# Peptides against a protein of PDB entry 7SFY: the designs that were tried, part 1

All scores and structures are predictions.

Target 1, 41 residues: chain A of PDB entry 7SFY
Amino acid sequence: ELFNLESRVEIEKSLTQMEDVLKALQMKLWEAESKLSFATC
Unless a header shows other numbers, all headers, positions and changes below count from the first letter of the chain.
Peptide ipSAE is a variant of ipSAE made for these designs: the mean of its two directions, with the distance scale d0 fixed at 1.0 Angstrom where the peptide's residues are scored. Compare it only between designs on the same protein; published cut-offs may not carry over.
The geometry check fails a fold that doesn't show the stated peptide or that is severely misdrawn somewhere.

## One batch from the design tools (peptide; made by RFdiffusion4, then SolubleMPNN)

Design b1_p8_1_s2
Fold by OpenDDE base, seed 5:
Structure b1_p8_1_s2 (fold): chain B 41 residues (1-41), chain C 41 residues (1-41), chain A 8 residues (1-8)
Amino acid sequence: as target 1 above (41 residues)
Amino acid sequence: as target 1 above (41 residues)
Amino acid sequence: SKIAELKA
């Protein structure tokens, strides 16, 4: 398969975007769970 | 803010999808770079 | 979705 600088840059750009979204979602989950209260016996 | 089981499940589902895509992209990058050849002096 | 497109 053909691989050049443009291909690598494109993949790395996508990876960075995915990592950013992943981190954001992890933060949202953490915040939500941190604020979660339970009605318990 | 309101947080319930449905909200948590939704976020975790999104996280899982993002992780799967991230892993796939990382594999593609690895494969591409592994097959990369260089014209060198 | 964009996620599905990237994975494919």
Scores: peptide ipSAE 0.094, ipTM 0.603, DockQ to the pose 0.047
Fold by OpenDDE base, seed 1:
Parts: sequence; C-alpha cells; structure tokens
Structure b1_p8_1_s2 (fold): chain B 41 residues (1-41), chain C 41 residues (1-41), chain A 8 residues (1-8)
Amino acid sequence: as target 1 above (41 residues)
Amino acid sequence: as target 1 above (41 residues)
Amino acid sequence: SKIAELKA
C-alpha cells in the first residue's frame, strides 16, 4: 500500500466536491422551507 | 410548485447520506496522512 | 450511486 501526493489530492478533490453539493442542498432546503405555507382555516 | 413533508424528508436524507460520506473520506485522509513517511537519507 | 460508492 502506498500513499502519495496524488492520492491526497484526489481525496481532497472529492471532499471539496461533496462539500459543494452539501451546501447546495442546504440552500435548497432553506429556500423550500422558507416558502412552506401551513394549512389555514 | 409544491413543497411538502415528503420533499423535506428526501432532501434531509440526501444531506445525511452526504455527510456520512464526507466523514468517511475525512477519516481515510487522516489515516493515510498519519502513515505518510518522508524520504530519509 | 456515486455517494454509495464513495462511502463503501
């Protein structure tokens, strides 16, 4: 087994990509919830 | 356009799943880096 | 899914 710079870079790229998606989903959730309307009589 | 409980649940499930993967990747990175050996003379 | 693959 070998760990090198390329491996580290690859993992960090994956982390960054997933963080971006997480942020996007969080924003979508926030926006959706802000628009949520409750049933009224 | 409609936002409901099902939509919220789906988004939150996605968030949770991605968070789990993030943590796994972070752990992999940590472990790999901890094993990193530097060239010596 | 890609997410599942990354976790595995």
Scores: peptide ipSAE 0.090, ipTM 0.599, DockQ to the pose 0.046
Fold by OpenDDE base, seed 4:
Structure b1_p8_1_s2 (fold): chain B 41 residues (1-41), chain C 41 residues (1-41), chain A 8 residues (1-8)
Amino acid sequence: as target 1 above (41 residues)
Amino acid sequence: as target 1 above (41 residues)
Amino acid sequence: SKIAELKA
């Protein structure tokens, strides 16, 4: 398995992308939960 | 947009999966960097 | 999935 600067940059780019998606999903989950209203019947 | 318990569970499952992958990638990056040796020529 | 591929 080859490890060089190009591989490192690619991995770090992927990590950053996944972190951004994680943040977005966590925020959306919080927003969804904050807007949740229960039945009054 | 509907938000219910099933949706919440699904989102949290996805978040957990992404977090696990993030951890794995970070560990592999650390391991790869720790094993890196430079040319001696 | 793409996530599974990255973990492998």
Scores: peptide ipSAE 0.085, ipTM 0.588, DockQ to the pose 0.048
Fold by OpenDDE base, seed 2:
Structure b1_p8_1_s2 (fold): chain B 41 residues (1-41), chain C 41 residues (1-41), chain A 8 residues (1-8)
Amino acid sequence: as target 1 above (41 residues)
Amino acid sequence: as target 1 above (41 residues)
Amino acid sequence: SKIAELKA
């Protein structure tokens, strides 16, 4: 097991990328739900 | 473009998975940094 | 998946 500055930077980079994707998906969900129509009798 | 209940559930499932991974990575980062030693003169 | 890889 080895950890150094490069490793930390890489992990933080991955975290940031995941956060960005998470935000994007949340926005897409909102957009989709905004368009969602419900079946009514 | 099509959105329905199944689509919503799938997207939310993906979001949850990403959040779980994000948390795991944050924990790993903390653990790694806890072990981090710095080079000193 | 990429998610699985990151978690592992």
Scores: peptide ipSAE 0.095, ipTM 0.598, DockQ to the pose 0.049

Design b1_p8_1_s3
Fold by OpenDDE base, seed 4:
Structure b1_p8_1_s3 (fold): chain B 41 residues (1-41), chain C 41 residues (1-41), chain A 8 residues (1-8)
Amino acid sequence: as target 1 above (41 residues)
Amino acid sequence: as target 1 above (41 residues)
Amino acid sequence: SRIAELKA
């Protein structure tokens, strides 16, 4: 196993990408819930 | 577009999965850096 | 999945 700066940078980029997706999904979830209407009797 | 409890649960599960992967990758990065040895002249 | 691939 070899770890070098290039590997670190690549991993960090991947992490950032995943974080961005997470944030987007969290926002979508929030938006969906915000728009949710409940049936009332 | 329809949002319901089932959809919310599914999204949250996906988010949790991604978070778990993120944590794992962060730990791996930390471990890699911790084990990194530098050549010294 | 891509996520799984990243973890591996």
Scores: peptide ipSAE 0.116, ipTM 0.583, DockQ to the pose 0.050
Fold by OpenDDE base, seed 2:
Structure b1_p8_1_s3 (fold): chain B 41 residues (1-41), chain C 41 residues (1-41), chain A 8 residues (1-8)
Amino acid sequence: as target 1 above (41 residues)
Amino acid sequence: as target 1 above (41 residues)
Amino acid sequence: SRIAELKA
């Protein structure tokens, strides 16, 4: 396989996008859990 | 929206999977860059 | 690293 500047940029772009998605999901999880209530009846 | 144990588990599972992919991509990027050579001719 | 921060 060959690796060049374009390939590096593409991979780094993908990594950044995945990190952003991870952050978003973590935030959603936190928000969901903050709203979590347990049945006590 | 509702949130329950199953939803939490599903989200956490997805987060873990994404982290694993991120790690894999970072490793591949490092390996690719270690092999990177520049044209000097 | 940024990834490590996400895992915190």
Scores: peptide ipSAE 0.120, ipTM 0.583, DockQ to the pose 0.115
Fold by OpenDDE base, seed 5:
Structure b1_p8_1_s3 (fold): chain B 41 residues (1-41), chain C 41 residues (1-41), chain A 8 residues (1-8)
Amino acid sequence: as target 1 above (41 residues)
Amino acid sequence: as target 1 above (41 residues)
Amino acid sequence: SRIAELKA
C-alpha cells in the first residue's frame, strides 16, 4: 500500500481530535461521579 | 445536576467506542509507517 | 456514526 504525507497527516489529525474528545468525556464522567450522592437508609 | 445509571452507562459506552477506534487508528498508523519506504539518492 | 466510520 502507498503511504504519503497527506495520509499520515489526516490520520494524526483524527487521532488528536479523538484524544481531545476522550479526555473531555473522561473529565465529565469524573465530575458526574464525584457529585453523585446515594439514597441511603 | 442529576446523575443516574443511564447517563453513566451512556458515557462509558461512548468512551469504550472511542478507545476502540483510537487503538485501531494507532495500529493503522503504525502499520503504514512501518511499511513506508523513502526515495533516496 | 462518525466514530464507527473511522474504525472501518
Scores: peptide ipSAE 0.118, ipTM 0.590, DockQ to the pose 0.047
Fold by OpenDDE base, seed 1:
Structure b1_p8_1_s3 (fold): chain B 41 residues (1-41), chain C 41 residues (1-41), chain A 8 residues (1-8)
Amino acid sequence: as target 1 above (41 residues)
Amino acid sequence: as target 1 above (41 residues)
Amino acid sequence: SRIAELKA
C-alpha cells in the first residue's frame, strides 16, 4: 500500500466512522451511568 | 496544507488514539452495565 | 470492518 489520494480518503472516512462510534458509546455510557446512579441501592 | 507523509502519519496517529478511546469506553460501558445488572433492585 | 464491530 502506498500513500496516495485514495488511501487518504479511506483513512479520513475511517476517522469519521470512528468519531460516530465514539459519540454513540459516550451516549450509551452516559445512559448506563445515569441508570446506575439511580438504580444503585 | 498538502497531502504528504507527515499528514499521513498524523492521521494514522489520530486513528490509533481514537481506537484506544473506543476500547476504553467499551470497557467502561461493560463495567457500568455489569454493575447495573447486579445493583438494579 | 473493525469499526463496525466496535459499534455493534
Scores: peptide ipSAE 0.106, ipTM 0.475, DockQ to the pose 0.082

Design b1_p8_5_s4
Fold by OpenDDE base, seed 1:
Formats: structure tokens, C-alpha cells, sequence
Structure b1_p8_5_s4 (fold): chain B 41 residues (1-41), chain C 41 residues (1-41), chain A 8 residues (1-8)
């Protein structure tokens, strides 16, 4: 196994990208739920 | 566009999985950095 | 509605 500055930077970059996607998904979920309507009959 | 309970559950499931991966990556980064050694000469 | 908080 080899860990250097380049590998560290790559991992941090991936973490940032995943966080951005998570935030986007959370926003989408909130937006969808806010528009959700319920009916009984 | 269609949003229902199933789609909501799917999004939440994906969010959970991404969070788990993020945590794993953060742990890996910390572990690697803790083992990182520096030398001048 | 559930919104998961990101861990820093």
C-alpha cells in the first residue's frame, strides 16, 4: 500500500464531490416532499 | 415527474449508503494520515 | 420529512 500527498488530495476531492451530491439529494427530497399531496377518497 | 412513497424511500436509502461511504473514506484518510511520516534529508 | 445532517 502506498499513501502520498497525491492520494490524499484525491481522497479529499472525492469526499467533497460526494458531499455535494448528498446535499443535492437532500434538497431534492425536501422539495419533493413539500409538494407531496395526500387524499383519502 | 412522479414522486411517491417508493421514490422517497429509494432516495433516503441512497443518502444512507452515500453517508456510509463518506464515513469510511474519512476513516481511511485519518488512518493514512496518522501513519504518514516526514523526512527532510 | 427527514433530512440527514452531514457529518463534518
Amino acid sequence: as target 1 above (41 residues)
Amino acid sequence: as target 1 above (41 residues)
Amino acid sequence: SRIRRLKA
Scores: peptide ipSAE 0.091, ipTM 0.575, DockQ to the pose 0.173; fails the geometry check
Fold by OpenDDE base, seed 3:
Structure b1_p8_5_s4 (fold): chain B 41 residues (1-41), chain C 41 residues (1-41), chain A 8 residues (1-8)
Amino acid sequence: as target 1 above (41 residues)
Amino acid sequence: as target 1 above (41 residues)
Amino acid sequence: SRIRRLKA
């Protein structure tokens, strides 16, 4: 397997995508926890 | 900046850490959503 | 690290 500029760029792209997923999950978690204070009866 | 074996190992370590955070957030989200079906009154 | 802080 190659470990060159193309490989580094691809890995950094993957890291950025994972960061975006983390942000989305953090927002979804906040939203879900916020709803727990609302009436469910 | 260097792009060698040490750099690759460090990046893969970071990817593993991000995966662990993703799993934790997924579990917390599932837990929060599960609680929405419980009585809050 | 930033990731470690997110996990905590």
Scores: peptide ipSAE 0.106, ipTM 0.495, DockQ to the pose 0.076
Fold by OpenDDE base, seed 5:
Structure b1_p8_5_s4 (fold): chain B 41 residues (1-41), chain C 41 residues (1-41), chain A 8 residues (1-8)
Amino acid sequence: as target 1 above (41 residues)
Amino acid sequence: as target 1 above (41 residues)
Amino acid sequence: SRIRRLKA
């Protein structure tokens, strides 16, 4: 199998993108819980 | 807007799933780099 | 190389 700098960089970029999404989702979750409203019926 | 335990649990499960994928990809990246082979042409 | 870890 063949691996090069270009492939490595692409994988790391993808990982970074996923981490950014995770951070955003965690922030949204915190915001939702901070103003949590429960169903009353 | 309405938020409940069920929704919170689902979001946290999704986050956990994404983290598991990230961990797997990081491990695969390390494995690839550990036995790195470059193109010679 | 070393891989970056997720932020908590």
Scores: peptide ipSAE 0.096, ipTM 0.577, DockQ to the pose 0.145
Fold by OpenDDE base, seed 2:
Structure b1_p8_5_s4 (fold): chain B 41 residues (1-41), chain C 41 residues (1-41), chain A 8 residues (1-8)
Amino acid sequence: as target 1 above (41 residues)
Amino acid sequence: as target 1 above (41 residues)
Amino acid sequence: SRIRRLKA
């Protein structure tokens, strides 16, 4: 195993990117739920 | 666009899975940083 | 953490 500053930076960048995706999914979920119909008639 | 209960459940499951991955990455980052050497000599 | 706040 070799870990250096560059490796840490890359991992942190990946974490940040995943957080951004999570935020986007949460927003999409809210938008979808806002339009959810509990009845089909 | 069509959103129903099944769709919501699938999105929530995906969000949970991503959160689990984030936790794993955070742990790996901590472990790696714990072993980080600031000097090469 | 930022991630935990996002989850909440």
Scores: peptide ipSAE 0.121, ipTM 0.588, DockQ to the pose 0.118; fails the geometry check

Design b1_p8_7_s4 (from b1_p8_7, 3 letters changed)
Fold by OpenDDE base, seed 2:
Order: sequence, then C-alpha cells, then structure tokens
Structure b1_p8_7_s4 (fold): chain B 41 residues (1-41), chain C 41 residues (1-41), chain A 8 residues (1-8)
Amino acid sequence: as target 1 above (41 residues)
Amino acid sequence: as target 1 above (41 residues)
Amino acid sequence: RLQELKSL
C-alpha cells in the first residue's frame, strides 16, 4: 500500500461527503417528525 | 408523504450506519497517515 | 452527534 497526499485528500473528500449526507438525513428526519400527526380524540 | 414510527426507525438506523462508516473512514485515514513516509535527505 | 464526529 502507498499513501500520499493525493490519497489523503481523496479520503478527506469522502469523509466530507459522508458528513453532508448525514446532515441531510438529519434534516429530513426533523422535517418528517415536525409533520408527524399524533393520535387524536 | 406519510411518516410513522417505522419510517422514523428506518431513518435513524440509516443515520447510525452512516456514523459507523464515518468512524471507519476516520480510522482508516489515521492508519494511513501513521504509515505515511515523508521526504528524506 | 455529528459535531462529535467532526471533533475526532
């Protein structure tokens, strides 16, 4: 295996992308929960 | 769109999986960096 | 939680 600056940058880019996806999912969850209807009487 | 408890659980599971992947990538990065050879003279 | 990940 060979690690160089290019490889490091690639991994860091992937990490950033994953974080962006996590943020998006968290926002989606919040939006969904905010619209959740509860039992009514 | 319909949000229910099952949908919420699914999203939360996905979030957890993403976090696990992020942790794994961070560990991989650390391992790679720890083995990085620097310029020598 | 996401902030914790960024701090690692």
Scores: peptide ipSAE 0.085, ipTM 0.584, DockQ to the pose 0.106
Fold by OpenDDE base, seed 3:
Structure b1_p8_7_s4 (fold): chain B 41 residues (1-41), chain C 41 residues (1-41), chain A 8 residues (1-8)
Amino acid sequence: as target 1 above (41 residues)
Amino acid sequence: as target 1 above (41 residues)
Amino acid sequence: RLQELKSL
């Protein structure tokens, strides 16, 4: 298996991209929960 | 925007799935770095 | 890294 600086940088960039997506999903979950209301009679 | 228990569970499952992928990528990065050797003369 | 994500 070849491992060089370019391969390491590519994996770290992918990890950063996934972190950004996770943050976006967490923000959307927070927004949805913050808007949650319950039926009252 | 509709938010119910099913929608929340779906988002949380997606977050868990992405966490698993992140763990796998971190493990692969660790394996690559652990196998790294340097040329010597 | 994952610990930082879990803290969000």
Scores: peptide ipSAE 0.090, ipTM 0.576, DockQ to the pose 0.092
Fold by OpenDDE base, seed 1:
Structure b1_p8_7_s4 (fold): chain B 41 residues (1-41), chain C 41 residues (1-41), chain A 8 residues (1-8)
Amino acid sequence: as target 1 above (41 residues)
Amino acid sequence: as target 1 above (41 residues)
Amino acid sequence: RLQELKSL
């Protein structure tokens, strides 16, 4: 296995990008659930 | 926009999968950094 | 959830 600065930077960049997507998906889930209404009759 | 149970389940599933990948990448980063050795001369 | 990830 080879590890260098380039490898570390690439992994950290990927982690950041995935965190951003996670945040976006969590926000979308919250928005969708907040708009959810149930039948009453 | 349409939100239903299927949409919620799909988003939650995606969130879980991305969390698993994040954990794997964090572990790989930790492993790589723990094995990193620096030149002394 | 994100806080848990950041604590890993």
Scores: peptide ipSAE 0.084, ipTM 0.580, DockQ to the pose 0.096
Fold by OpenDDE base, seed 4:
Structure b1_p8_7_s4 (fold): chain B 41 residues (1-41), chain C 41 residues (1-41), chain A 8 residues (1-8)
Amino acid sequence: as target 1 above (41 residues)
Amino acid sequence: as target 1 above (41 residues)
Amino acid sequence: RLQELKSL
């Protein structure tokens, strides 16, 4: 396995990208829940 | 947009799955860095 | 949880 600065940068870039997606999904979930209404009668 | 229990469960499942991947990538990065050796002479 | 992940 070859590991160098390029590899590290690329992996961290990917991690950041995935975290961004996770945040987006969390926001989607929150938004959906915020809009959710249910009948109580 | 229809949001119900199924939707919520699915989204949270996806979030968890992505977090698992992130953790795996972090471990890969750590492992690579841990094994990294360089010539100092 | 995401915060914890970021701190690793």
Scores: peptide ipSAE 0.086, ipTM 0.580, DockQ to the pose 0.109

Design b1_p8_8_s3
Fold by OpenDDE base, seed 4:
Structure b1_p8_8_s3 (fold): chain B 41 residues (1-41), chain C 41 residues (1-41), chain A 8 residues (1-8)
Amino acid sequence: as target 1 above (41 residues)
Amino acid sequence: as target 1 above (41 residues)
Amino acid sequence: SLREKLLS
């Protein structure tokens, strides 16, 4: 295995991208739940 | 937009998968850095 | 969450 500045930067870039996706999904979940209409009896 | 139990579960599944990938990437970064050999003059 | 841990 090799590790250099370029590979570190690339990994950190990937981590950031994944975080952005996670945040987006969490926001979608929150928004979906906030709009949820419950059945009434 | 529709929200039901199935969609919630699917979103949460996706979130979990993303978290697993993030953890894996963080571990890879840590391991790579721990094995890094520095140039000496 | 992992996100919270990462950003801590």
Scores: peptide ipSAE 0.133, ipTM 0.574, DockQ to the pose 0.241
Fold by OpenDDE base, seed 5:
Structure b1_p8_8_s3 (fold): chain B 41 residues (1-41), chain C 41 residues (1-41), chain A 8 residues (1-8)
Amino acid sequence: as target 1 above (41 residues)
Amino acid sequence: as target 1 above (41 residues)
Amino acid sequence: SLREKLLS
């Protein structure tokens, strides 16, 4: 298989995209946890 | 919206899965780059 | 590294 600059750039872009999604999900998780309310009697 | 332990666990699992994919892709990228050959005259 | 950035 050929591997060239274009292929490398594409892979790196994909990695960056996944990183961005992860960051977003981490933020959402934090927000959700911060807003979590516990049942009280 | 409800947020409970089950929901949190599911989100964390998803994050872990994405992290695993990222690690795998990083390794593949490194391998590909290490094997990259340049055209010579 | 990318991994380090993901921890932020």
Scores: peptide ipSAE 0.122, ipTM 0.568, DockQ to the pose 0.273
Fold by OpenDDE base, seed 1:
Structure b1_p8_8_s3 (fold): chain B 41 residues (1-41), chain C 41 residues (1-41), chain A 8 residues (1-8)
Amino acid sequence: as target 1 above (41 residues)
Amino acid sequence: as target 1 above (41 residues)
Amino acid sequence: SLREKLLS
């Protein structure tokens, strides 16, 4: 199996992109939940 | 905008899946780099 | 799913 700098860079780039998406989703979840209200009746 | 339990569950499910993929990619990267050798000549 | 995409 071949592994070189190009391969490493590509994997790291993918990891970075996925981490960015994760952060975005976590923020959306937090914001949505913080807006959620419950009845007190 | 509507937000309910179903929406939250769906987002959390997506987050979990992405985290699993991230872990897999990180492991692959680590394994690949640990197999990498350098010339000593 | 994202997992399925990666495994394909």
Scores: peptide ipSAE 0.105, ipTM 0.574, DockQ to the pose 0.051
Fold by OpenDDE base, seed 2:
Structure b1_p8_8_s3 (fold): chain B 41 residues (1-41), chain C 41 residues (1-41), chain A 8 residues (1-8)
Amino acid sequence: as target 1 above (41 residues)
Amino acid sequence: as target 1 above (41 residues)
Amino acid sequence: SLREKLLS
C-alpha cells in the first residue's frame, strides 16, 4: 500500500474536520439541553 | 424547537459513534505513518 | 483539543 505526504495531509485534514463537527454537535447539544423544560405540575 | 429525552439520547449516541470513528482513523493514520518510507539516494 | 482527549 502507498502512503505519502499528500495522503497524510488529507487524512489529517479529515480528522480536523471531524473534530470540528464533533465540537459543533457538542455545543448544539448543550444549547438544546439548556432550553429543555422539565415536567411540572 | 423541540428537545426531549429521546432526542438527547440520539444525539449522544451519534457523538459517541463519531468519537469511535475518529479513534479508528487516528489509529489508521499512525499505522500508515509507521510504514512510511522516506526518500533516499 | 478533542484529539488530545481521545489519545489520552
Scores: peptide ipSAE 0.122, ipTM 0.570, DockQ to the pose 0.342

## One batch from the design tools (peptide; made by RFdiffusion4, then SolubleMPNN)

Design b1_p9_2_s1
Fold by OpenDDE base, seed 4:
Structure b1_p9_2_s1 (fold): chain B 41 residues (1-41), chain C 41 residues (1-41), chain A 9 residues (1-9)
Amino acid sequence: as target 1 above (41 residues)
Amino acid sequence: as target 1 above (41 residues)
Amino acid sequence: IKELKEKLS
């Protein structure tokens, strides 16, 4: 199997996409936690 | 929609999985680049 | 989350 410029770019694109998803998940978690309310007695 | 402990754990699990995939991609890129050879004249 | 961002950077 060959590694070339196109393969490198493709992998780096995947890395970027995964990073974007991570950031999105972090934002979702932050939002969810900001809305969190605890049951009270 | 409710946010609870289970939801938080689920999101954090997803974050961890995404991080693992990121690391795997980084390792693959590193491996590929380490094997890279350039055409020579 | 802070640690995750640090690892990403």
Scores: peptide ipSAE 0.074, ipTM 0.574, DockQ to the pose 0.075
Fold by OpenDDE base, seed 2:
Structure b1_p9_2_s1 (fold): chain B 41 residues (1-41), chain C 41 residues (1-41), chain A 9 residues (1-9)
Amino acid sequence: as target 1 above (41 residues)
Amino acid sequence: as target 1 above (41 residues)
Amino acid sequence: IKELKEKLS
């Protein structure tokens, strides 16, 4: 297999994009849990 | 919008899956860079 | 990935 600078850059871009999605999901989880209410009378 | 335990579990599962993919990509990057050679005479 | 980020934003 061949690896060069272009390949490395592309992989690093993918990593960064996935990290951004992870952060977005974590924020959505935070927001959802923040809004969660427990049943009360 | 509605949030419940099932929703939270699903989001946390997605987070875990994405973290696994991130780790896999990081390992692939490591392997590729480890194999990288620079041109020499 | 870009599409997913936009979906979540």
Scores: peptide ipSAE 0.084, ipTM 0.587, DockQ to the pose 0.041
Fold by OpenDDE base, seed 1:
Structure b1_p9_2_s1 (fold): chain B 41 residues (1-41), chain C 41 residues (1-41), chain A 9 residues (1-9)
Amino acid sequence: as target 1 above (41 residues)
Amino acid sequence: as target 1 above (41 residues)
Amino acid sequence: IKELKEKLS
């Protein structure tokens, strides 16, 4: 197997992208739940 | 827009999956770099 | 969610 600078950079880019997606999903979850309401008697 | 329990569960599942992938990538990066060596003079 | 962000950072 071969690992070089290009490989490292690419992996780090992927990690950053994953983190960004994760944050986006968290925000969407928060926003969705903030708008959620339940029936009351 | 509609948000219900099913939606919340699905989003949380996605978050978990993303986290797992993130961890896997971090481990791969670590392993790759641990095996990396540089030329010396 | 907060915990997840903490783990990530």
Scores: peptide ipSAE 0.076, ipTM 0.573, DockQ to the pose 0.076
Fold by OpenDDE base, seed 5:
Structure b1_p9_2_s1 (fold): chain B 41 residues (1-41), chain C 41 residues (1-41), chain A 9 residues (1-9)
Amino acid sequence: as target 1 above (41 residues)
Amino acid sequence: as target 1 above (41 residues)
Amino acid sequence: IKELKEKLS
């Protein structure tokens, strides 16, 4: 396999995109847990 | 929307899976760059 | 890459 500038840029772009998705999911998790209510006696 | 234990676990599982993919891509990038050769005079 | 790792942690 030949690694070149285009390949490097593509991998870095994918990494950035996945990071953004991770951040979005982390925020969703935080919001969901913040709204969570627990039954009590 | 109802957030419950199953939903939380599912989100955390997705986060972990994406982290693993990120690590794999990071390793691939490092390996590719480490093998990169540059033309010299 | 190291910067991304730190940012995610």
Scores: peptide ipSAE 0.071, ipTM 0.567, DockQ to the pose 0.081

Design b1_p9_4_s1
Fold by OpenDDE base, seed 4:
Structure b1_p9_4_s1 (fold): chain B 41 residues (1-41), chain C 41 residues (1-41), chain A 9 residues (1-9)
Amino acid sequence: as target 1 above (41 residues)
Amino acid sequence: as target 1 above (41 residues)
Amino acid sequence: SRIQELKAK
């Protein structure tokens, strides 16, 4: 299997995309939890 | 929009999946770079 | 899925 600069760039691009989605999900979770009313019952 | 325990669990599951893929890609990158021979030319 | 495609790289 060949590894070169293009391969590295492609992998890093994929990592960046995953990180962006991860951050988006984290923000969604935080926002949802921030809106979540405390259960009083 | 509704947020409950099931929603939180689903989001966290997605986050975990993303993290697992992220780690896999990081490991692939490291392994590939480890095998990469230093350019001597 | 996109996730599986990314993992396969």
Scores: peptide ipSAE 0.096, ipTM 0.569, DockQ to the pose 0.050
Fold by OpenDDE base, seed 3:
Structure b1_p9_4_s1 (fold): chain B 41 residues (1-41), chain C 41 residues (1-41), chain A 9 residues (1-9)
Amino acid sequence: as target 1 above (41 residues)
Amino acid sequence: as target 1 above (41 residues)
Amino acid sequence: SRIQELKAK
């Protein structure tokens, strides 16, 4: 398959999606850590 | 800048690095969730 | 790098 403009755009879109997932996971981790202290007796 | 083989290799390396970070964050989230139940009185 | 910083968190 050709490594052209269409390929570059597709890869950049994938990178952006992965970054969004990373941010979502970081937020979930923060929430879990926050609940951890809250759940302590 | 040129969209050539060198550019593709660099982008693929970046994607791999991001995937590794994603996996690490997922593992940390799992650990936090595990500790959450453990920390309950 | 930004990726390394994210991995460290």
Scores: peptide ipSAE 0.079, ipTM 0.472, DockQ to the pose 0.082
Fold by OpenDDE base, seed 5:
Structure b1_p9_4_s1 (fold): chain B 41 residues (1-41), chain C 41 residues (1-41), chain A 9 residues (1-9)
Amino acid sequence: as target 1 above (41 residues)
Amino acid sequence: as target 1 above (41 residues)
Amino acid sequence: SRIQELKAK
């Protein structure tokens, strides 16, 4: 196998993209939970 | 739309899975970079 | 958060 600059850049780019997706999903989760209503007496 | 406990659990599970993938890829990146050889004089 | 920790590395 051969690891070079191009491979490293591609992997780092992929990781960054996944981090962005994670952040977006975390924000959506927070929003959903913040709007969640619980029945009360 | 309806957000419930099952939906929250599923989203959190998905986020955890993505975090695990990210950690694995970061470790692989570190290993690859650590083994990378540079030509020297 | 764990995600922020990952980003910081």
Scores: peptide ipSAE 0.093, ipTM 0.547, DockQ to the pose 0.112
Fold by OpenDDE base, seed 1:
Structure b1_p9_4_s1 (fold): chain B 41 residues (1-41), chain C 41 residues (1-41), chain A 9 residues (1-9)
Amino acid sequence: as target 1 above (41 residues)
Amino acid sequence: as target 1 above (41 residues)
Amino acid sequence: SRIQELKAK
C-alpha cells in the first residue's frame, strides 16, 4: 500500500467536509431543541 | 416542521458516528504520514 | 484538537 501527496490531500479534504457537516448538525440540534416545547397540564 | 425525542436521538447518533469516523481518519492520516519517506539526493 | 473543540460546543 502506498501513501502520497494526492492521498493526503484527499483525506484532509474529506476531514474538512465532515467537520463542516458536524458543525451544521450541531447547530441544527441546538436550534431545534431551543424551540422545543414541553407538554403541560 | 416538527422536532421530537426521536429526531433528537437520531441526530445525536449521527453526530457520534461522524465523530468516530473523523477520529479514525485522523488516525489514518497520522499513521500514513508517520511512514512517509522523502526523496533524497 | 479541532474535532474535540467541535464536540465541546
Scores: peptide ipSAE 0.096, ipTM 0.557, DockQ to the pose 0.105

